# Designs tried in a protein design run: peptides against a protein of PDB entry 5EG6. Part 16

Target 1, 151 residues: chain A of PDB entry 5EG6
Amino acid sequence: RLRSQTVSTRYLHVEGGNFHASSQQWGAFYIHLLDDDESEGEEFTVRDGYIHYGQTVKLVCSVTGMALPRLIIRKVDKQTALLDADDPVSQLHKCAFYLKDTERMYLCLSQERIIQFQATPCPKEQNKEMINDGASWTIISTDKAEYTFYE

## One batch from the design tools (peptide; aimed at target 1 A67 I114)

Design b1_p15_6_s1 (made by RFdiffusion4, then SolubleMPNN; from b1_p15_6, 8 letters changed)
Fold by OpenDDE base, seed 2:
Structure b1_p15_6_s1 (fold): chain B 151 residues (1-151), chain A 15 residues (1-15)
Amino acid sequence: as target 1 above (151 residues)
Amino acid sequence: MKKLKAKKVLYPERA
């Protein structure tokens, strides 16, 4: 389970006022749970509690203080983002970050850059959107790094 | 409930 806390993720870090990617670096971020009706801004109200898929979160770089826009954290199944999953976020699973109030735009790694990538609707399953590997993220709590590795 | 402030909100480029 994941709560509002400091987390680390591979590739994503801030340098020179912009988000960059590096296979050698793990960026440290605060992940904050927001209300669904929280407005976008540099100032925001944070809630305590366990984060569930489908909820709105803010990622703030612990080093620079730079933030991403409001995101909806979604569960990933293979190369699809699940739109209706609402169970507690698990560090055992990859997740996707939907940019709130966009047309299926997700946080994505492309080469050394962080971009918005538009997911494709899944024709067979309306509760899924097709994403790429670059839009799948692994997050690790800095409070205690507990994760399972599978070969 | 707690109010926080980020230095800046960065929007990734759209592909």
Scores: peptide ipSAE 0.447, ipTM 0.899, DockQ to the pose 0.936
OpenDDE base, seeds 1, 3, 4, 5: peptide ipSAE 0.446, 0.431, 0.440, 0.427; ipTM 0.898, 0.891, 0.897, 0.893

Design b1_p15_6_s2 (made by RFdiffusion4, then SolubleMPNN; from b1_p15_6, 6 letters changed)
Fold by OpenDDE base, seed 5:
Structure b1_p15_6_s2 (fold): chain B 151 residues (1-151), chain A 15 residues (1-15)
Amino acid sequence: as target 1 above (151 residues)
Amino acid sequence: SKTLKAKKVVYPPLA
């Protein structure tokens, strides 16, 4: 199970104030659980507990303190993101990160770039959105690491 | 609950 903690993921790093991809290294991030009504900003209030699909999370680089915008972590089924899944996040499965309050934009790896990829509505299933492989992420929990952002 | 502060919020570019 996944909770608010430090995690490691491949192909996601911060350099020069921007997120980028690395094929040779795993990036260290802290994933924070937020309230659904938490506003966007550099300051945010985090919650403890197990993370469920559909919840709002904040990814912060453990080294630089740089953060992505608020994300909704979603369950992945093949090439689709599930919109209504709400079970606890499993590290055995890939997940997708929907950029909150966007038109189906997901965090995506494209070559050596980290981009926003717009998912396509699934014609036959309204509870699914079609994503690409680059929008599917593997998360590995790690022990707590030192971070440089302020508490 | 705990309040944290990131250095910067970065928006990845659009595809």
Scores: peptide ipSAE 0.621, ipTM 0.941, DockQ to the pose 0.895
OpenDDE base, seeds 1, 2, 3, 4: peptide ipSAE 0.578, 0.597, 0.575, 0.574; ipTM 0.933, 0.936, 0.933, 0.931

Design b1_p15_6_s3 (made by RFdiffusion4, then SolubleMPNN; from b1_p15_6, 7 letters changed)
Fold by OpenDDE base, seed 4:
Structure b1_p15_6_s3 (fold): chain B 151 residues (1-151), chain A 15 residues (1-15)
Amino acid sequence: as target 1 above (151 residues)
Amino acid sequence: SRTLRAKKVLYPPLA
C-alpha cells in the first residue's frame, strides 16, 4: 500500500522551474493524500492513510518545492484508466494521474516534456478511458514502504 | 492532518 511519502515517478524531475522528464534522471517527490473536497492552491491540507485509486493527491518536488495541480490517481489496465477503481495503490501497478476537474486530461510524458493528454472515452466500457503509454506512470517509493502484493 | 505550502503550482501544457 502506498502512503503519503517520498516517491519517484518515471523520469519526472524539475529543472529551470518546469517539470521535465529524463531517462537519466529521476526526481524525488512527495505524494500527499488530500481530501476529495480540497481546493486547488499552493497551500493545501494533507491527510494520513493509505492512498487508494480514485483519491486526490498532490505531487511536490522534494528539491524545488514545485507542485503539480491536484491529481486523481487512477488504476491502469493495459491502455485504459479505470474510473471506478478504489483499491489501495500498489507500486506493482501502473497508474495514471488525472488532472482534477478537467475533461479527461492526464499527466503525460511526451518526448522529454510533461504535458496534458486528453483521454478518449471508451465506447464499450463507461468506466474506462483510453490513454496512451506516456500517460501510464510507475511509482517507486524511495522510503522503506510496505506494499501489499495481490496476485 | 497538516497544512503544507508549495513554492509554485505548475500546469503542464496541453498536447
Scores: peptide ipSAE 0.510, ipTM 0.923, DockQ to the pose 0.930
OpenDDE base, seeds 1, 2, 3, 5: peptide ipSAE 0.489, 0.486, 0.490, 0.494; ipTM 0.918, 0.918, 0.919, 0.918

Design b1_p15_6_s4 (made by RFdiffusion4, then SolubleMPNN; from b1_p15_6, 7 letters changed)
Fold by OpenDDE base, seed 3:
Order: C-alpha cells, then structure tokens, then sequence
Structure b1_p15_6_s4 (fold): chain B 151 residues (1-151), chain A 15 residues (1-15)
C-alpha cells in the first residue's frame, strides 16, 4: 500500500523552477492525500491514510517545493486508465495521474518534457480511457512499503 | 490533517 509519504518516480523532477523529465533521472516527491473536495491552491490540507486509486493527491517536489495541480491517481491496465478502480495503490503496477477537473488530461512524458496528454474514450468500455506509454508511471516509495498479495 | 504550502503550483503544457 501507498501512504501519504515520500516517493520517487522515473523521469519526473524539478529544475530551474519548472517540472522537467529525464530518462536518466529519478525525482523525489511527497505524495499527499487530499480530500476529494479540496480546492486548488498553493495551500492545501493533507490527510493521513493509505492512498487508493481514484483519490485526489498532490505531488510536491521534495527539493524545490514545487507542486503539480491536484491529481487523481488511477490504475493502469495495459494502455488504459481505469476510471472506477478504488483498491489501494500498488507500487508493483503502473499508474496514471489525471489532472483533476480537466477533460481527460493526464501527466505525460514526451520528448523529455512533462505535458498534459488527452486520453481518448474507450469505445467498448466506458470505465476506461486510452492513454499512451508516456502517461503511465511507476512509483517507488522511499519509505517502508507494505504489500498485499492476492491469489 | 496538516496544512501545507507549496512554493508554486505549476501546470504542464498541453500536448
């Protein structure tokens, strides 16, 4: 399980006051759990607890203090983001970061830059959105992680 | 719960 804590992710880091990406670098971030009704701003209230897919989070660079807008962390299945998954976030699986209150915009790595990528609806499955590889992320906790195994 | 303050909120550009 993933808690509100310090994590690292490939590609994403802050340099020169902006978010940048590098295939050779890992950035360290605080991932903060927010209430679903938390408003956007430089100031925000953080909750304790285990993070589940579908919940609202804030990513804050541990070095610079720069933050991304409110994100909804979503489970990834192959090339799709799941809209209704609500199980605890697993560090063993890729995830996607939906920019809250946008039309299917996700954090994406493209040409060594962090951009917003617009997912397309899945024709056959309304609970899924199609994303590209750049919009799928791997999270590694810098603290002790707890895992749950299923048969 | 705790109140935190970031230095800046940065919006990535759209593709």
Amino acid sequence: as target 1 above (151 residues)
Amino acid sequence: SKKLKAKKVLYPPRA
Scores: peptide ipSAE 0.504, ipTM 0.917, DockQ to the pose 0.927
OpenDDE base, seeds 1, 2, 4, 5: peptide ipSAE 0.497, 0.497, 0.487, 0.472; ipTM 0.916, 0.916, 0.913, 0.907

Design b1_p15_7 (made by RFdiffusion4)
Pose (drawn by RFdiffusion4):
Structure b1_p15_7 (pose): chain A 148 residues (1-2, 6-151), chain P 15 residues (1-15)
Amino acid sequence: RLTVSTRYLHVEGGNFHASSQQWGAFYIHLLDDDESEGEEFTVRDGYIHYGQTVKLVCSVTGMALPRLIIRKVDKQTALLDADDPVSQLHKCAFYLKDTERMYLCLSQERIIQFQATPCPKEQNKEMINDGASWTIISTDKAEYTFYE
Amino acid sequence: SLKSGPVPSFMAKPH
């Protein structure tokens, strides 16, 4: 959110995009700290905590973003030292692992990476673009099937 | 100036 500005992470046309019309449901998988990037990867059980490495995989298309470090957001900053459980409707930032402070970010409908600004005296914090702040919530679905 | 760029994606195979 930048209420009219609300966009959702979604996959269509083979790309991740920030959609104003549809939202995707993504599996969020915990990965070990030393797992490497690839089309194949190992996931682990447990509750998601800030600072941990995760893979987001589209439940519809199966496509995934690169490894991400989920980080807590305070106003406009990513808190790199935060390690408590990720909770419903928390604001989060996703750092693309092994990059120069590049975060998952939207530019209108587009999903891009955007570099964070290091903080002056508080070096456990990084300033992030408004499009790099994401609210997380668990999802569910009901299905009914009938035929005449 | 700050840096930006596209975010790649692929077909996932989790184990």

Design b1_p15_7_s1 (made by RFdiffusion4, then SolubleMPNN; from b1_p15_7, 5 letters changed)
Fold by OpenDDE base, seed 1:
Structure b1_p15_7_s1 (fold): chain B 151 residues (1-151), chain A 15 residues (1-15)
Amino acid sequence: as target 1 above (151 residues)
Amino acid sequence: SLLSGDVPTFKAKPK
């Protein structure tokens, strides 16, 4: 299960103070669990416990200290992000990072750039938003001692 | 300046 810890993700990398895409490198980040009421800032309070879908997280580059805005980690089902999933985050499944307080904007890989991608509402399913493949991320814990495999 | 669609970033750390 995923907790506040160091993780690696493919394609996401930080150089020169900017986030960009690299197919040759795995970025190293620390993912921090935040309270839903935590405000944006250069300093934040970290919560203990397992990270669940729907919770607010902070991704900080372990090398440069550069951070993305507050994100809500969401479960992915094919090309859709689930809005109401709240089970523990599984490292076996792809996830999406919703930029908190935006109009359906998600962290997205586009060519060599990291951008915001606006998801499209699902007309027939209120609990889902349509995302593209670039908005689906795979995260791997770098701490084997804390990694737990589950289906 | 940020291009259209860019994600703003800044340094942040736990208290």
Scores: peptide ipSAE 0.425, ipTM 0.827, DockQ to the pose 0.462
OpenDDE base, seeds 2, 3, 4, 5: peptide ipSAE 0.311, 0.380, 0.377, 0.377; ipTM 0.799, 0.814, 0.814, 0.809; seed 4 fails the geometry check

Design b1_p15_7_s2 (made by RFdiffusion4, then SolubleMPNN; from b1_p15_7, 4 letters changed)
Fold by OpenDDE base, seed 1:
Structure b1_p15_7_s2 (fold): chain B 151 residues (1-151), chain A 15 residues (1-15)
Amino acid sequence: as target 1 above (151 residues)
Amino acid sequence: SLKSGPVPVYKAKPK
């Protein structure tokens, strides 16, 4: 189980005040759990507890303090993001970051850039939407004190 | 067609 803590993810890092992508670099970010009704802002209230899929999170670069917009962390099943998954986030599974209050926009790695890319609805599965290959992320906790293994 | 674009970023911190 993941709590608000410092994490590392491949490809995503901040350089020169901007988010960049590199296959050779891992960025260090603090993932903060937010309340569902938390608004966008330069300051935010952090919730305690384990992070579950479907919850709102804030990713902040641990070095520069640069932050992404509010994200909803979603469970990934193959090439789809699950819309109704609500179990605790596990490092054993890939995740997707939906940009909150957008039309199915997800954080996506595209070559050397970090972009938002629109997911495609699944016609026969309303609880799923197909994400780009670059929209699935692996996160690794860098602070074991704030992490509890969940399988 | 599917949309794509840059992601806005800014400095933010916990209260």
Scores: peptide ipSAE 0.512, ipTM 0.923, DockQ to the pose 0.883
OpenDDE base, seeds 2, 3, 4, 5: peptide ipSAE 0.243, 0.457, 0.495, 0.495; ipTM 0.792, 0.875, 0.921, 0.920

Design b1_p15_7_s3 (made by RFdiffusion4, then SolubleMPNN; from b1_p15_7, 4 letters changed)
Fold by OpenDDE base, seed 1:
Structure b1_p15_7_s3 (fold): chain B 151 residues (1-151), chain A 15 residues (1-15)
Amino acid sequence: as target 1 above (151 residues)
Amino acid sequence: PLKSGPVPTFKAKPK
């Protein structure tokens, strides 16, 4: 299961102090579990435990130390982000990173740029928001950890 | 209409 640890993700890379997309390289980051009430800042308190969907996380580049804003990791179902999922994060499964305290903004890959993309509400499903494929991310732990997959 | 833009970044570390 996913915990506060180093991870790799495709298309997310830091170079020259900026986040950008790279099809050739996997970015290495440390994902930190934060308290829901943790404030934004250059320093933050890390919580122990398995990361669950709906929790607040901080992604920090393991090389440069550059960080994204506080994110809420959300479960992805096809092209929708689930707002109420709270089960443990499944590694290698697609997830979405909601920028905390924004109007449905998600971390998104657009061409070779990393941007925030505004999700569309689902009128018939209040627990879902529509995202694009660029807002779906795969996380691979770089540390030894248990992994469960379903056939 | 959908909105998009750059993501703010800065250095951060655990306490």
Scores: peptide ipSAE 0.336, ipTM 0.818, DockQ to the pose 0.870
OpenDDE base, seeds 2, 3, 4, 5: peptide ipSAE 0.242, 0.220, 0.273, 0.239; ipTM 0.672, 0.775, 0.742, 0.781; seed 4 fails the geometry check

Design b1_p15_7_s4 (made by RFdiffusion4, then SolubleMPNN; from b1_p15_7 with S1M M11K H15K)
Fold by OpenDDE base, seed 3:
Structure b1_p15_7_s4 (fold): chain B 151 residues (1-151), chain A 15 residues (1-15)
Amino acid sequence: as target 1 above (151 residues)
Amino acid sequence: MLKSGPVPSFKAKPK
């Protein structure tokens, strides 16, 4: 289980005020749990508790303070993002970051750039959206006290 | 073709 804490994810880095991919440097980020009705802004209220899939989160660079737009963290199953999963976020599983209030736009790694990439609906599975590998992220907790592993 | 573009970023912090 994951709480609001410092995390790291593969390739994601902040340099020069921009998010980009780096094979040499890993950035540390605070992942903050937000209320579902929290508005976008330079200041936000952090909720206590374990982060679950489907919840709104804010990723903030621990060094620069640069942040991504509000994201909904979603569980990944193979090449799909699950829209209705609500179990606690697990470090053992990949996740996707849906850009809140967009048409299926997800945080995506493309070469050395961090971009938003539009997912494709799954006609046969309404609770899933097809994403590419670049939109699948692995989160690594850097705070052992605030995370518990589980399958 | 799927749409893609840069992700905006800005400074933000907890209250």
Scores: peptide ipSAE 0.389, ipTM 0.829, DockQ to the pose 0.862
OpenDDE base, seeds 1, 2, 4, 5: peptide ipSAE 0.385, 0.234, 0.378, 0.354; ipTM 0.830, 0.780, 0.832, 0.821

Design b1_p15_8 (made by RFdiffusion4; failed a check: the pose's geometry)
Pose (drawn by RFdiffusion4):
Structure b1_p15_8 (pose): chain A 148 residues (1-2, 6-151), chain P 15 residues (1-15)
Amino acid sequence: RLTVSTRYLHVEGGNFHASSQQWGAFYIHLLDDDESEGEEFTVRDGYIHYGQTVKLVCSVTGMALPRLIIRKVDKQTALLDADDPVSQLHKCAFYLKDTERMYLCLSQERIIQFQATPCPKEQNKEMINDGASWTIISTDKAEYTFYE
Amino acid sequence: VTWTGPTGPLVMLFN
């Protein structure tokens, strides 16, 4: 959110995009700190904490973003030292692991990576673009099937 | 993508 500005992470046409009309449901998988990038990867059980490495996988298309470090957001900054459990409707940032402070970011409908600004005296913090702050919430679905 | 291990929870992300 930048209420009219609200966009959702979604996959269509073979790309991740920030949609104003539809939202995707993504599996969020915990990965070990030393797992490497690839089409194949190992996931682990447990509750998701800030600072941990995760993979987001579209439940519909199966496509995934690169490894991400989920980080807590305070106003406009990513807190790199935060390690508490990720909770419902928390603001989050996703750092693309092994990049120069590149975060998952939207530019209108486009999903891009955007570099964070290091903070002056507080070096456990990085300033992030407004499009790099994401609210997270668990999802569910009900299905009914009938025929005449 | 393919993975080994348990299936994680479903989440919605919005900005």

Design b1_p15_8_s1 (made by RFdiffusion4, then SolubleMPNN; from b1_p15_8, 7 letters changed; failed a check: the pose's geometry)
Amino acid sequence: SKYTGPKGPLVGLYT

Design b1_p15_8_s2 (made by RFdiffusion4, then SolubleMPNN; from b1_p15_8, 8 letters changed; failed a check: the pose's geometry)
Amino acid sequence: SKYKGPKGPLVGLYT

Design b1_p15_8_s3 (made by RFdiffusion4, then SolubleMPNN; from b1_p15_8, 7 letters changed; failed a check: the pose's geometry)
Amino acid sequence: AKYKGPKGPLVGLFT

Design b1_p15_8_s4 (made by RFdiffusion4, then SolubleMPNN; from b1_p15_8, 7 letters changed; failed a check: the pose's geometry)
Amino acid sequence: AKYTGPKGPLVGLYT

## One batch from the design tools (peptide; aimed at target 1 H32 M66 L107)

Design b1_p16_1 (made by RFdiffusion4; failed a check: the pose's geometry)
Pose (drawn by RFdiffusion4):
Structure b1_p16_1 (pose): chain A 148 residues (1-2, 6-151), chain P 16 residues (1-16)
Amino acid sequence: RLTVSTRYLHVEGGNFHASSQQWGAFYIHLLDDDESEGEEFTVRDGYIHYGQTVKLVCSVTGMALPRLIIRKVDKQTALLDADDPVSQLHKCAFYLKDTERMYLCLSQERIIQFQATPCPKEQNKEMINDGASWTIISTDKAEYTFYE
Amino acid sequence: PAKWTGPTGPLVMLFN
């Protein structure tokens, strides 16, 4: 959210995008700190904490973003030292692991990576673009099937 | 589509 500005992470046409009309449901998988990038990867059970490495996988298309470090957001900054459990409707930032402070970011409908600004005296913090702050919430669905 | 080994994680919605 930049209420009219609201966009959702979604996959269509073979790309991740920030949609104003539809939202995707993504599996969020915990990965070990030393797992490497690839089409194949190992996931782990447990509750998701800030600072941990995760994979986001589209439940519909099966496509996934690169490994991400989920980080807590305070106003406009990513807190690199935060390690408490990720909770419903928390603001989050996703650092693309093994990049120069590149975060998952929207530019209108487009999903891009955007470099964070290091903070002056507080070096456990990085300033992030407004499009790099994401609200997270668990999802569910009900299905009914009938025929005449 | 990605492939993995291990338990399936929860479903989440992300919005900005």

Design b1_p16_1_s1 (made by RFdiffusion4, then SolubleMPNN; from b1_p16_1, 7 letters changed; failed a check: the pose's geometry)
Amino acid sequence: MAKYKGPKGPLVGLYT

Design b1_p16_1_s2 (made by RFdiffusion4, then SolubleMPNN; from b1_p16_1, 6 letters changed; failed a check: the pose's geometry)
Amino acid sequence: PAKYKGPKGPLVGLYT

Design b1_p16_1_s3 (made by RFdiffusion4, then SolubleMPNN; from b1_p16_1, 5 letters changed; failed a check: the pose's geometry)
Amino acid sequence: PAKYTGPKGPLVGLYT

Design b1_p16_1_s4 (made by RFdiffusion4, then SolubleMPNN; from b1_p16_1, 5 letters changed; failed a check: the pose's geometry)
Amino acid sequence: PAKFTGPKGPLVGLYT

Design b1_p16_2 (made by RFdiffusion4; failed a check: the pose's geometry)
Pose (drawn by RFdiffusion4):
Structure b1_p16_2 (pose): chain A 148 residues (1-2, 6-151), chain P 16 residues (1-16)
Amino acid sequence: RLTVSTRYLHVEGGNFHASSQQWGAFYIHLLDDDESEGEEFTVRDGYIHYGQTVKLVCSVTGMALPRLIIRKVDKQTALLDADDPVSQLHKCAFYLKDTERMYLCLSQERIIQFQATPCPKEQNKEMINDGASWTIISTDKAEYTFYE
Amino acid sequence: PAKWTGPTGPLVMLFN
């Protein structure tokens, strides 16, 4: 959110995009700190904490973003030292692991990476673009099937 | 589509 500005992470046409019309449900998988990038990867059980490495995988298309470090957001900054459990409707930032402070970011409908600004005296913090702050919430679905 | 080994994580919605 930048209420009219609200966009959702979604996958269509073979790309991740920030949609104003539809939202995708993504599996969020914990990965070990030393797992490497690839189409194939190992996931781990447990509750998701800030600072941990995760993979987001579209439940519909199966496509996934690169490894991300989920980080807590305070106003406009990513807190790199935060390690408490990720909770419902928390603001989050996703750092693309092994990049120069690149974060998952939207530019209108487009999903891009955007470099964070290091903070002056507080070096456990990085300033992030407004499009790099994401609210997370668990999802569910009900299905009914009938025929005449 | 990505491939993995291990348990399936929860479903989440992300919005900005």

Design b1_p16_2_s1 (made by RFdiffusion4, then SolubleMPNN; from b1_p16_2, 7 letters changed; failed a check: the pose's geometry)
Amino acid sequence: AAKYKGPKGPLVGLYT

Design b1_p16_2_s2 (made by RFdiffusion4, then SolubleMPNN; from b1_p16_2, 7 letters changed; failed a check: the pose's geometry)
Amino acid sequence: AARFTGPVGPLVGLYT

Design b1_p16_2_s3 (made by RFdiffusion4, then SolubleMPNN; from b1_p16_2, 7 letters changed; failed a check: the pose's geometry)
Amino acid sequence: MAKFKGPVGPLVGLYT

Design b1_p16_2_s4 (made by RFdiffusion4, then SolubleMPNN; from b1_p16_2, 5 letters changed; failed a check: the pose's geometry)
Amino acid sequence: PAKFTGPVGPLVGLYT

Design b1_p16_3 (made by RFdiffusion4)
Pose (drawn by RFdiffusion4):
Structure b1_p16_3 (pose): chain A 148 residues (1-2, 6-151), chain P 16 residues (1-16)
Amino acid sequence: RLTVSTRYLHVEGGNFHASSQQWGAFYIHLLDDDESEGEEFTVRDGYIHYGQTVKLVCSVTGMALPRLIIRKVDKQTALLDADDPVSQLHKCAFYLKDTERMYLCLSQERIIQFQATPCPKEQNKEMINDGASWTIISTDKAEYTFYE
Amino acid sequence: SHGDISWHHHAKPFPK
């Protein structure tokens, strides 16, 4: 959110995008700290905590973003030292692992990476673009099938 | 600074 500004992470046309009309449901998988990037990867059980490495995989298309470090957001900053459990409707930032402070970010409908601004005296914090702050929530679905 | 992002079209998660 930038209520009219609300956009959702979604996959269509073979790309991740920030949609104003549809939302995707993504599996969030924990990865070990030393797992490497690839189309094949190992996932781990457990509750998701800030500072941990995760893979987001589209439940519909199966496509996935690169490894991300989920980080807690305070106003406009990513808190790199935060390690508590990720909770419903928390604000989060996703740092693209092994990049120069590049975060998952929207630019209107586009999904891009955007570099964070290091903080002056508080170096456990990084300033992030408004499009790099994401609210997370668990999802569910009900299905009914009939025929005449 | 910013740029395009990459992703995987054929992601394969394996349980530990």

Design b1_p16_3_s1 (made by RFdiffusion4, then SolubleMPNN; from b1_p16_3, 10 letters changed)
Fold by OpenDDE base, seed 2:
Structure b1_p16_3_s1 (fold): chain B 151 residues (1-151), chain A 16 residues (1-16)
Amino acid sequence: as target 1 above (151 residues)
Amino acid sequence: SSGELSYYKNAKPIRA
């Protein structure tokens, strides 16, 4: 289970004042649980507790302090994001980060860049949105400020 | 569709 804590994720990295992709580096971030009605801004109120899918979170680079907009962490099934999953976040599964208050925009890896990518509605299942592999993230809890990955 | 992300330079988490 995941709580407000430091986490690492592959590819997502901050360097030179920008978010970018690195195949050999795991960026270290604070993941903060927010209330559903928390407003967007540089300042935000952090809640304690276990993070569930569907909840609002903030990712803050542990090194630079740079942060992404409010995200909703969603469960991933194959290449789909589940819209109604609400169980505790498991590190055994990949997750997707929906940019809150957007039209199906998700945090996405595109070549060496980190972008927002619009998911496609699933015609057969209204509780799912189709994403790509670049929008699926693996996160692990860590106490490290930065993690380097080597194959 | 895809686009660039906006982000904050200085995040300030506040504990409740």
Scores: peptide ipSAE 0.388, ipTM 0.867, DockQ to the pose 0.947
OpenDDE base, seeds 1, 3, 4, 5: peptide ipSAE 0.355, 0.370, 0.333, 0.384; ipTM 0.855, 0.859, 0.848, 0.863

Design b1_p16_3_s2 (made by RFdiffusion4, then SolubleMPNN; from b1_p16_3, 11 letters changed)
Fold by OpenDDE base, seed 2:
Structure b1_p16_3_s2 (fold): chain B 151 residues (1-151), chain A 16 residues (1-16)
Amino acid sequence: as target 1 above (151 residues)
Amino acid sequence: GSGELSYYKNAKPIKA
């Protein structure tokens, strides 16, 4: 289970005041659980507890303090994000980060850049949205600020 | 469509 804590994810990296991709490094972020009604801003109130899919979170770079907008962490099933999954987040599964209050925009890796990617609705499954591989993230719990990944 | 991502340079989490 995932809690408000430090996590690492491959590719997502902050350097030189910008988000970018690095295949060799795992960026370290603190994931903060927010209330569903928490407003957007530089300052935000965090809550303790286990994080469930569908909940609102903030990702803050543990090194630079840079943060992304409010995200909804969603469960991934193959190439789709599940809209109604609400079980506890598992580190065994990839996840997607929906940019809250957008039209199906997700945090996405494209080449060496981190971008917003607009998911496509699933015609036959209203509880799913189609994402690409770049919008699917692996997160691991860690107390490390950053580490180099070796294959 | 897809585009660049906005961010905050100095996040300030407040503990409840």
Scores: peptide ipSAE 0.348, ipTM 0.852, DockQ to the pose 0.937
OpenDDE base, seeds 1, 3, 4, 5: peptide ipSAE 0.321, 0.333, 0.337, 0.340; ipTM 0.842, 0.847, 0.848, 0.848

Design b1_p16_3_s3 (made by RFdiffusion4, then SolubleMPNN; from b1_p16_3, 10 letters changed)
Fold by OpenDDE base, seed 2:
Structure b1_p16_3_s3 (fold): chain B 151 residues (1-151), chain A 16 residues (1-16)
Amino acid sequence: as target 1 above (151 residues)
Amino acid sequence: SSGPLSYYSNAKPIAA
């Protein structure tokens, strides 16, 4: 199970005061669990406990302190984000990061940039939204501030 | 409407 802790993810990296893509490095981030009613801002109250899909989280770069807006971590099934999954987050599964209070915007790798990508509703499955590969993330728990990735 | 991502330069987590 995943808790509020340091995690590493491929491609997402902070350098020079902004987020960018790195094929050589895994960025290290604190993932903080928030209350569902936590407001957006620079300051935020961290909640203890195991993280479940559907919950609100903050990703904070362990090196620079840069943070993304509030995210909802969602389970991924193939090329879709599941909207109703609420089981504990597993490192065995890819996840998607929905930008909270947006119109289906997800954290996404596009070429060499980190962007927000608008998912497409699934016409026949109301509990799913179609995302691309760039919006599917692998998270690995780590005790280090940075991880260099080697194939 | 995909595009640039907003961020905070200095996160301040507060313990519960």
Scores: peptide ipSAE 0.327, ipTM 0.860, DockQ to the pose 0.932
OpenDDE base, seeds 1, 3, 4, 5: peptide ipSAE 0.310, 0.291, 0.304, 0.301; ipTM 0.853, 0.846, 0.852, 0.848

